# Peptides against a protein of PDB entry 3PBP, part 43

Target 1, 203 residues: chain A of PDB entry 3PBP
Amino acid sequence: LNEKDLNLILNKSLVMYESLDSTTDVIVKRNVIKQLQFVSKLHENWNSRFGKVDIQKEYRLAKVQGPFTINPFPGELYDYTATNIATILIDNGQNEIVCVSFDDGSLILLFKDLEMSMSWDVDNYVYNNSLVLIERVKLQREIKSLITLPEQLGKLYVISDNIIQQVNFMSWASTLSKCINESDLNPLAGLKFESKLEDIATI
Target 2, 203 residues: chain A of PDB entry 3PBP as posed
Amino acid sequence: LNEKDLNLILNKSLVMYESLDSTTDVIVKRNVIKQLQFVSKLHENWNSRFGKVDIQKEYRLAKVQGPFTINPFPGELYDYTATNIATILIDNGQNEIVCVSFDDGSLILLFKDLEMSMSWDVDNYVYNNSLVLIERVKLQREIKSLITLPEQLGKLYVISDNIIQQVNFMSWASTLSKSINESDLNPLAGLKFESKLEDIATI

## One batch from the design tools (peptide)

Design b1_p26_2_s1 (made by RFdiffusion4, then SolubleMPNN; from b1_p26_2, 7 letters changed)
Fold by OpenDDE base, seed 5:
Structure b1_p26_2_s1 (fold): chain B 203 residues (1-203), chain A 26 residues (1-26)
Amino acid sequence: as target 1 above (203 residues)
Amino acid sequence: MSVDRLLAELAGKDLDQEILNSAKSY
């Protein structure tokens, strides 16, 4: 995240805040206000040349909640249909990757977009949330199901007709988790978003 | 071998059906 990006997020958050009126849902208002407060604090800390932004725990606990938009959405996937969705924890906190499978055998790995209002309350409905495309994994198989194991962080099991494959994205997700938890996005620079695909078993 | 049993083995423990169902729905 650079100053320009932070300013863009701040401006978007301000526009969202300014769009609030008497008809806006209370939950939406809360989320937008929290988003603005969060980004404003980030911006203040950025301007103060404090290299480390202390993010309050409540903001770190923001979850991914629908409805979702995906940005960028792979153009070629417009011709295909989403088949499965799963969420995969990447740490013992609340950081999760959203995975969507398509009928072309693609998996897209998604994370919350900080530019949009996040779910600041895990139990509440989010008006809208944007997901950022992190990685596309092309399996070129009919994906029947996506399975996660709670004790296995950053691992997704993909079940096809005759095979179970493991997608392990901890190579980058561990860094992402660290960045979120430490409120330092610098380690994301130059990070390769490449998951490991392994055949686990033939069915 | 059932998919569920395989997943339990992959988890390194016996998972009850409820946990497996939860994992599938997650």
Scores: peptide ipSAE 0.019, ipTM 0.479, DockQ to the pose 0.033
Fold by OpenDDE base, seed 1:
Structure b1_p26_2_s1 (fold): chain B 203 residues (1-203), chain A 26 residues (1-26)
Amino acid sequence: as target 1 above (203 residues)
Amino acid sequence: MSVDRLLAELAGKDLDQEILNSAKSY
């Protein structure tokens, strides 16, 4: 994402919010509000903290996939501002996790709504991409950047002031990938969505 | 039930439990 693109997403989110009226479904209202709040927070932090984050890939995702709603969005994160975004492959296909960091030191791991993802191939203009919250990881530190390595599936590197940490979510992401690819949700029953956090290096 | 709904429900439960655990530790 560049600033221009974030502004475009923000403007679209504002237009959608302004289109809400008393006749709009409560679920739609809630989703649009959540989206606007998310994008607004990204925008507020953009000006102060984002050096050269090569957000070009994430921008392609935002152009293709925005505006995003997060369901459920953690209520406590409404008071915090999003600081980074990354997309991580979980298989050799097109299945990706979206990660967003916040200024409280939280990471949220998100997956695309499958119903909405399939509607992209159809001439049906899906106004909103819903993202499903899978996991929240609390790092309790300022997150400076998120790094992904294309050869390392389901791994996210988090850079803070004095430490690099690896978040490894392949424990559940492999099962998720299988469920998506096979269109069978049964293996998700009883699955724990707990990522492994490991200290990689002290800086 | 869609995958997304199941994941949302599971994540919601895990978050609720985490909040409860955090609240108990104060």
Scores: peptide ipSAE 0.000, ipTM 0.239, DockQ to the pose 0.046
Fold by OpenDDE base, seed 4:
Structure b1_p26_2_s1 (fold): chain B 203 residues (1-203), chain A 26 residues (1-26)
Amino acid sequence: as target 1 above (203 residues)
Amino acid sequence: MSVDRLLAELAGKDLDQEILNSAKSY
């Protein structure tokens, strides 16, 4: 994240706030207000030299909650159908990656988009959440199910007809987690979003 | 990890029954 991107996020958050009226759902209002407060504090505490921001703990603990838009959406997947969804913890601070599978055998790994209103309320429905595409993993097989083990951070198990595979994204997710938790965005620069795929069992 | 171990770990968890059933079909 850079100062220009932060200004863009701030402007979007302001536009969202200005769109609120008396007919807007109370949960949506609350989340947009919290988003604006977060981004405003982010902007106030922005150090362009160090890429550091003081982020309050409550905002760092914000969960991924639907409904979702995906930005950017891979153009190749418009002709395919989403088949499974899973949420994977990347740390004990409740940072989560959303994974969606498609019938072409693709997995997309998604994270909360700071440009849109995030789910700042636990277990509440949000009208406007967006997810950012981090990685697309191509398995080139029919994906029957996605399984996560809460004790295994940053790991997704993919079940297909004849194989169980592990997708391990901790190579980048550990850095992402650290950036969020420490309010230091510098480690994101030059980070490769490449997950490790491993066959764990043949069926 | 073996399938049996994975299934055992899954069976010990309150997972969606559909996911559990899908895993057990293997």
Scores: peptide ipSAE 0.019, ipTM 0.427, DockQ to the pose 0.036
Fold by OpenDDE base, seed 2:
Structure b1_p26_2_s1 (fold): chain B 203 residues (1-203), chain A 26 residues (1-26)
Amino acid sequence: as target 1 above (203 residues)
Amino acid sequence: MSVDRLLAELAGKDLDQEILNSAKSY
């Protein structure tokens, strides 16, 4: 994250705030206000040259909750249908990756977009949240199901007709988790977003 | 090996249907 990016996020958050009216849902209003407050605080901390931004726990615990938009959406996937969705914990702090499978055998790994409305009220907020495409994993097979194991952070099990494969994205997700939890995005610079695919078993 | 058994082994736990159901709900 650089100053330009932060300014862009701030401007977007301001535009979202200005879009609020009397007809806007109360939860949406609350979330937009919280986001604006969060981004404003980030901006202030950036301007003060604090090397570490203190993100309140409540903001860090913001969930991704549907309906979702995906940005950028891979143009190739417009011809395909989403088949499965899973949410994978990447840490004990409740940071999550959203995975969507497609009928072309692609998996997309998604994270919440901080430029759009975040789910600040985890239990009750249903609003269109944008997701950022982090990685596309091409399996080139029909995906029957996606399975996660609660004690296995950053791992997704993909079940196909004849095989179970593990997608392990901790190579980058551990860094992402650290960045979010420590409120320091610098370690994301130059990070390679490539998951490890491993065949676990033939079925 | 059944998928369920494999998942249980991968979880380091005995086959627990509740755990499996939970895993499917995520």
Scores: peptide ipSAE 0.018, ipTM 0.467, DockQ to the pose 0.033

Design b1_p26_2_s2 (made by RFdiffusion4, then SolubleMPNN; from b1_p26_2, 11 letters changed)
Fold by OpenDDE base, seed 4:
Structure b1_p26_2_s2 (fold): chain B 203 residues (1-203), chain A 26 residues (1-26)
Amino acid sequence: as target 1 above (203 residues)
Amino acid sequence: SSVDRLLAELLGQDINQSILNSAKSY
């Protein structure tokens, strides 16, 4: 995903948020608000990289009170702040995974929602027709930085205080890439979306 | 090595100085 794509997702989320009224289902309201909050946080992190802020702070602070379970976004992460964002190429055709880190040490691997072009009948979660949560990786550590190497497809390096870890998601991302490029999601059926975590170096 | 490239990237980033120092010592 690039800035344009994220802006598109944000705009969609804003439109959804603005569409909320008294007749809107409570679950829908919660989902939309959290979607907007999440995307706004992502956008904020993204904007910091680009040196701009495109949305009002009020939208970023949209919060639902009480317990909530929103598919696909893990509910517990709504209490945490996104700390880092990275984009990781999964092929040479410019397909990318978006990775977001959180204060709890979680990594979320996200992909652009392709519902408009494809029907997701896989163990993926659609986040209000914006981003698809593919995987959550729990590192249980403070994430300081996310690093990618352009020559290493489907690999994310996570820097913490004392360790560099590699998250390798090519086990599924290669299949995803193929599915996208061939416009056939069938190979994703039964695919396990589990990345390999490996310690690379102690620092 | 891949690690060397990672360290090089890390050193190019404005992050926590303690991490940078650790990386330099590796």
Scores: peptide ipSAE 0.030, ipTM 0.537, DockQ to the pose 0.030
Fold by OpenDDE base, seed 5:
Structure b1_p26_2_s2 (fold): chain B 203 residues (1-203), chain A 26 residues (1-26)
Amino acid sequence: as target 1 above (203 residues)
Amino acid sequence: SSVDRLLAELLGQDINQSILNSAKSY
């Protein structure tokens, strides 16, 4: 992905966003919103953080809920193995973040994606288990399991050999939820996709 | 302990048994 390609995707994403209305399918709305947010973030950070990251166009993960296509996939994770998958509710409307752990101790937080490169019309979109990378959380430990509590929105418990940690992503997920529900991307402007990590218990 | 509390919460939740079993191992 280069700057030209990013600009193209951004423009496409904007066009798709502007096409959203009351008749647009909820899934399509979600995907368009998320993709626009992702691309906007990439654009904002192009010369800084993201310009230094090898981003693969596609990484296909075959897991229980899969196969998923992760766009973009962090290139540094290419040689690592996915170890766990979890879905975390972020609202009562059944919006979910997909979390995948890797054996390098990384967590990737994902949301449903719209393949914007192939779609100019939201009505022609077919969901194909594509996921957008929202955040990578580096725990730098072996992740044994991922646990969610249904009553705790936007929280993921990560169990390793000696510690239970909580990942709380409601700082951004609440805004994402709002954007999905209201079909409004404005609240995502300037949003920092940084989850809070807290040690809950030592094992 | 905090772990015990978490486990208690997990036991009280409708969670996939495999996840629960994993949690119980710690």
Scores: peptide ipSAE 0.024, ipTM 0.516, DockQ to the pose 0.028
Fold by OpenDDE base, seed 3:
Parts: structure tokens; sequence; C-alpha cells
Structure b1_p26_2_s2 (fold): chain B 203 residues (1-203), chain A 26 residues (1-26)
């Protein structure tokens, strides 16, 4: 993250704020305002050359809630239909990856987009959240179910007709978690988003 | 569009409920 990127995010947040009108849902208004305040503070701190940006706990705990936008959407998936959705915790701070499966056997791993309106009020449902595509995992099989275990951070179990596979994305998600929790996004630069796939059992 | 369909699908799903349903079917 650099100053230019922050300026871009700030500009986007301003445009979102300016788009609000009397017909906009109260929750959406609140979230957009909170985002603008958050990004403005980040920008101010950056301009002041503060070595550490403090992200308030309430903002770090913002949740993703439907309807979603996915950025970028993989063009290859236009011919396919979503089959399952799951959320996977990556830390004890309640940061989550969203996973969506498709009928081509693809999994997409998604994270909240800080450039778009978030559920800054953890207890409130929002009508729009943007998700960033992190990784596409191609299994090339029919996915029947997605299972998560609460005690296993950053692990997703994929059930197909003949196999159970584990997707472990902690290779990158641990760094992502650290970045969010420590309010330092620098380690995301150059991070490889490659999950480990392992066969667990045959069916 | 397929994107619109996906968005509609995501809107209609409770993410946590989807996890629970998947776990129950296992």
Amino acid sequence: as target 1 above (203 residues)
Amino acid sequence: SSVDRLLAELLGQDINQSILNSAKSY
C-alpha cells in the first residue's frame, strides 16, 4: 500500500458518499460514511508519515454480507453456476475467507474489499459488499459440499462423489490475518496466493 | 448475466446456514 493507492481508495470512497440520497438504505448510508471516515483517517495518517496506521477494532471486525460483488470475476466462470458457499475463519479475530464453488469444479476464495462499503456494524445486515478474488482452485470434479471445522483455521473440506479433499490456504491467510490485525498491509506485497490441496479420504 | 445469477444466489443464501447444511449432509 502506497500513498497513490490510498488516494485512489479515498477518491472511490468519496464517490460512494456522494452517491447517497434519501432513498438509500440507512445501513448502507452508515457503512459508506464509516468507510469514508476510516479511509480519510488512513490517508491523514499516511500524509503525516506515521509509521503505523491504527485500524480500530470495530473496523477490523467488519463482516461481509450479501448481496456480493466479486472483483475481478473470472471470465471462465460465466458459463457455470455457483453450487455452494462457505466462510472459513483465518484467525481468532473473526477474519474470514469466503469460498464459492461452481459446477465446473472450481473454488474461488474471496476476501472483503476495503474499497467498497462494508458491514462496519457487525450486527447489521448490509445490502452490498464487494469481495476481492484471491485465488481460484480448480478441482475438475462435481463439488457436493463444503465443510469447515471450527477448530481448524484456514482449512476447507471439499466433498465430491469419490473423494474428500482439504484446501489449506494458511500459507497466505496467516499473512493476511497478520496484516489486518497489525494494521500493516506491506507484507501483502509479493505474497503468493497458492493454497495446498490434499486428499483426505476416498468415498 | 452469469454474474447477476451468482449475485442473486449469494443474496439468497445464508452463509452460515450453508455451512451447517453442508455439515449435516456429510
Scores: peptide ipSAE 0.007, ipTM 0.391, DockQ to the pose 0.071
Fold by OpenDDE base, seed 1:
Structure b1_p26_2_s2 (fold): chain B 203 residues (1-203), chain A 26 residues (1-26)
Amino acid sequence: as target 1 above (203 residues)
Amino acid sequence: SSVDRLLAELLGQDINQSILNSAKSY
């Protein structure tokens, strides 16, 4: 993810949100709201790490090339609020998993739509506005922060009031990385998307 | 402790200051 792409998605998400009216289907409303919340958190995180990102007017004029969707979005999370966001490297080629936490204690692990990713080339880069839900991890606690260590691929540290936990998803992320890098989705067939949860320390 | 090791690693990297502050509170 780069600054340009983030700004574009943010503007598109805002436009979609403003297009909602009383006649819009409830499910559609929820999806758009959650997408906007997600992108807003990305933007906040970006601003914190890299400084304030200015939204250019030109990006606001761009038509939505596709919904920024989390597919499938867990229906039970529609009534919950996203609390934290993190990106986790899964290889040295800079493939990343996006993790979002919710106030119900859930973590969702997301990746850009693989079909669109396979169509990516330098000459015709189309930003993927679709995220795929890979895994939901239910921690059932208030998540204070999400921490990653650059030297530790596919590991997420979750800090709560009483515990630090490690989520290790390299069991499936290594295969995912291979699929992306080789443009071959076949190894995903039958892959179990289950991360390993480990207690690191009690607080 | 394992927490101390994690904190040491966090201090050595460029991370969001708010996350670092949160980690330091434990």
Scores: peptide ipSAE 0.024, ipTM 0.523, DockQ to the pose 0.033

Design b1_p26_2_s3 (made by RFdiffusion4, then SolubleMPNN; from b1_p26_2, 12 letters changed)
Fold by OpenDDE base, seed 1:
Formats: C-alpha cells, structure tokens, sequence
Structure b1_p26_2_s3 (fold): chain B 203 residues (1-203), chain A 26 residues (1-26)
C-alpha cells in the first residue's frame, strides 16, 4: 500500500458515502460510514517516510466480507465444489478478474462490478456482494492450483494432472479494462468472451 | 483518480453486469 493507493481507497469510500440516501439500509449506512472514517483516519496518520500507519483498536475488529453471489450462476455447477480462487490483474489500474475453479475441472472468470465496504460490525455483510460471470472454461481435469504472475496481465496458470496450462483472457479483458476506465460500455457490444487455453509445460 | 470518475465507473458497472449476463445467455 502506497499513498496513491490510499487516496484511491479514500475516494472510493467517499463515493460510497455520497451514494447513501434515505432508502439505504441502516446496516449499509453504518458500514459505509465506518469505512470512510477508517480510511480518513488512516490517511491522516499516514507516514510516507516509514510507510507506517497506526490503526486504532476499534478498526482492527473488522469482520469477513461476504458471502458472495455469482450472477448468473451456471446451473451445472450446483452439484460441484469450488476448489481454488485467484485474482488476476487486467491492467495497471487495479482492475481484476476473479477466477474460481471447481472439482469438475471448470474455471469461472468473474468480475466484481460493484464496490462494497468492509464488514465492520456485522456478520454476513451482503451489500454489493455480486460477481458477474464472464466466462466458463471447461478443462475436464483435476485442478490442483491456480498461479498468477504479477507482471503478466490477464494470464492465469492452471496446474492439473502434471500439466501447466495458461488461460489468457486479454482478448476480451483489454476491452473490458478500457470500458471500465473510460466509463464507456459500447465496446462490449459484440465482444466475444473466449479465453485462449495453451499447454505450457508437463510436470 | 478523482471522485467524478469513480462515480462514472460505478454507474457504468450495473450496465456492464447486464451486458455480461446477456452475453452468457446466448
């Protein structure tokens, strides 16, 4: 975490706060306000020289985010169990794809389209907890692990059956990144969400 | 990134979800 990242989080927290209205759930209001307070204090106490911040005890008691939903959820996956999760950067602006593997050998590529606060006071905080299904890749293998390389945008390495495969989704993720960054969704029209699968090595 | 840009991004994300969901239905 650097000062730039902290400023980004502060701005996101402000946007969430500004979205609150009379119809907003009380639990959501509380969590959004608490997040803004936390990030604001964090920013005030930021020591750039040492990269250190003192965090008050009241903010150390944050709870787990989730549960999450996947929309649409593939009906075929109801009978299977998720095995691995990874996040993959698609650009240098911190846009990410979430990848989940299942025990049927499927990979799902997901996008978090809504910002959410941390859970501060309540369990099972479920505001903006949706993930959008982009693509399902069927490997038909036992997926042992998912690996990402920070320098390789939009690439996921899958280890299964002593084979390393690369899933490359930059064919569509570059367009998605552009759409997000420019707030223009027109380029998504007619976009094919098909990743390239390639065998890299045998282990 | 400024607050106005973030607001624009958040506003666009709901539409993004609808587009992606539609793409999965075909």
Amino acid sequence: as target 1 above (203 residues)
Amino acid sequence: MNVDRLLAELAGQDYLASVLASAQSY
Scores: peptide ipSAE 0.000, ipTM 0.262, DockQ to the pose 0.052
Fold by OpenDDE base, seed 2:
Structure b1_p26_2_s3 (fold): chain B 203 residues (1-203), chain A 26 residues (1-26)
Amino acid sequence: as target 1 above (203 residues)
Amino acid sequence: MNVDRLLAELAGQDYLASVLASAQSY
């Protein structure tokens, strides 16, 4: 975490706060306000020299977000269990893809199209919890772990029993990043969402 | 970047470092 990242989170929290109106659900209002308070306190307590922030105990006890929905959910995956999750940066603007692995050896690449707050007071807080399915990659291997390198945009490393593979989705993620940053989704209409799989090393 | 990601990164930093160290050995 650096000061730039903290400022970005603060700005996002402010945008969410500014989106609140008289019609907004009380639970949503409470969660958004609580998040803004949390991030504001983090910002106030930021020690740039040491890269440290003191987090109050109240905020350390934040509840897990979810449940999440995946749309469309691949019908074939109803019989399988999710095993790993990773987030992969696609640009320097902090846009990211969520990747989930399944015990059938599938990877699903997901995009969060809506901003959401953490859950503070309510268990199973459900607000803007939809993830858009972009691609399913079938590895047909038992996936043990997922690795990302911050300096390598749009790349996911998949570790199986006997192999490390790279999933590279920058072929489409660069366009997606541009669409997000420019607030224009038109370039996605003709985009082929097909990642490249490469063997990196044998184990 | 959202707060959840930040928390996940902070919580997983040691794990990520260990996994990266393991991956770099291959």
Scores: peptide ipSAE 0.007, ipTM 0.370, DockQ to the pose 0.077
Fold by OpenDDE base, seed 3:
Structure b1_p26_2_s3 (fold): chain B 203 residues (1-203), chain A 26 residues (1-26)
Amino acid sequence: as target 1 above (203 residues)
Amino acid sequence: MNVDRLLAELAGQDYLASVLASAQSY
């Protein structure tokens, strides 16, 4: 954790807090407020010299987020089982694509378009849990593993029994990154969400 | 592995979660 990352989290937590209104569910309000309090305390107690923060016990008891939904979910994938998951950076601003593999050899590329708060005191906290389907890549082979390299933006390595393949989605992910960072969706109009598949090595 | 479990793992890999987890570890 660095100061830049902490400031980013604080800003995100503030935006979530500012989005609350009189119609917002009490559970949502509680979680968002608690997150803002946590991040604010982290920021206040940030020791730039040591990169250390004392975290109160109550905040160390945060729970797993989810469940999530995928929209739209490909109907044909209801007959198959998810096998692997990976998160891939698309820029240096920490925007990420989520990839899920299935036992039919499909990859789905997903984006979390909404900010989520941590689950602090409620099990199975569900809010802003939608993932947007961007692309489905059909490899038609057994996928053993998904590998990402932090220095390689917008690239996913798919390991099968006899081959390593690269999925490169920077053709569209660079535009998506720009849209997110600039809060302008106009550049997405007419964008083709087609990743490049390339064989890297036979194994 | 079912989709729900993978999505739960995703929540753990979320940027916010990862940064907060890092802050807890350190």
Scores: peptide ipSAE 0.008, ipTM 0.335, DockQ to the pose 0.062
Fold by OpenDDE base, seed 4:
Structure b1_p26_2_s3 (fold): chain B 203 residues (1-203), chain A 26 residues (1-26)
Amino acid sequence: as target 1 above (203 residues)
Amino acid sequence: MNVDRLLAELAGQDYLASVLASAQSY
């Protein structure tokens, strides 16, 4: 955790808090309020000189987020099992794509369009738990592992039994990053969500 | 892309060993 990350989380938590209204579910309100309280306390107690933050005991026992949903879920994948998950940064602002592999050799690239708070009080916290399906990549091989390199934006390395392949989605992810940062989705109109697959090495 | 670095990161994970072991079993 660094100061930049802390400021980002604070800003996200503030935006979430500002989105609350009289119609918002009580459980959602509670979690968003606790999120803001937690991050605010972290920010106040941040020691930049030592990179230390004191976390109060009451926030150390957060619950697992989820379950998550995928919209739309590819009907063909109901017969298959998810095997790996990875997150890939698309910019330096911590925008990320979630990638899930399946045992049919498919990769799905997912975007979290809505922010979700940590689960502080309840199990199975599901508010804003939907992920948007962007692309399905069919590799037609068994996927053993997914690897990301921190210095390589919008690139995923897929490892199979005898080959390493790169999935490069910066052709569309650069536009997506811009749209998020500018709060304008118009540039996504007519954009092709087609990633480039390249063989990197035989193993 | 430094393929050697990627392979080294893979090797640092017992994964390259497991992949090589699985490839030798076929």
Scores: peptide ipSAE 0.012, ipTM 0.445, DockQ to the pose 0.034

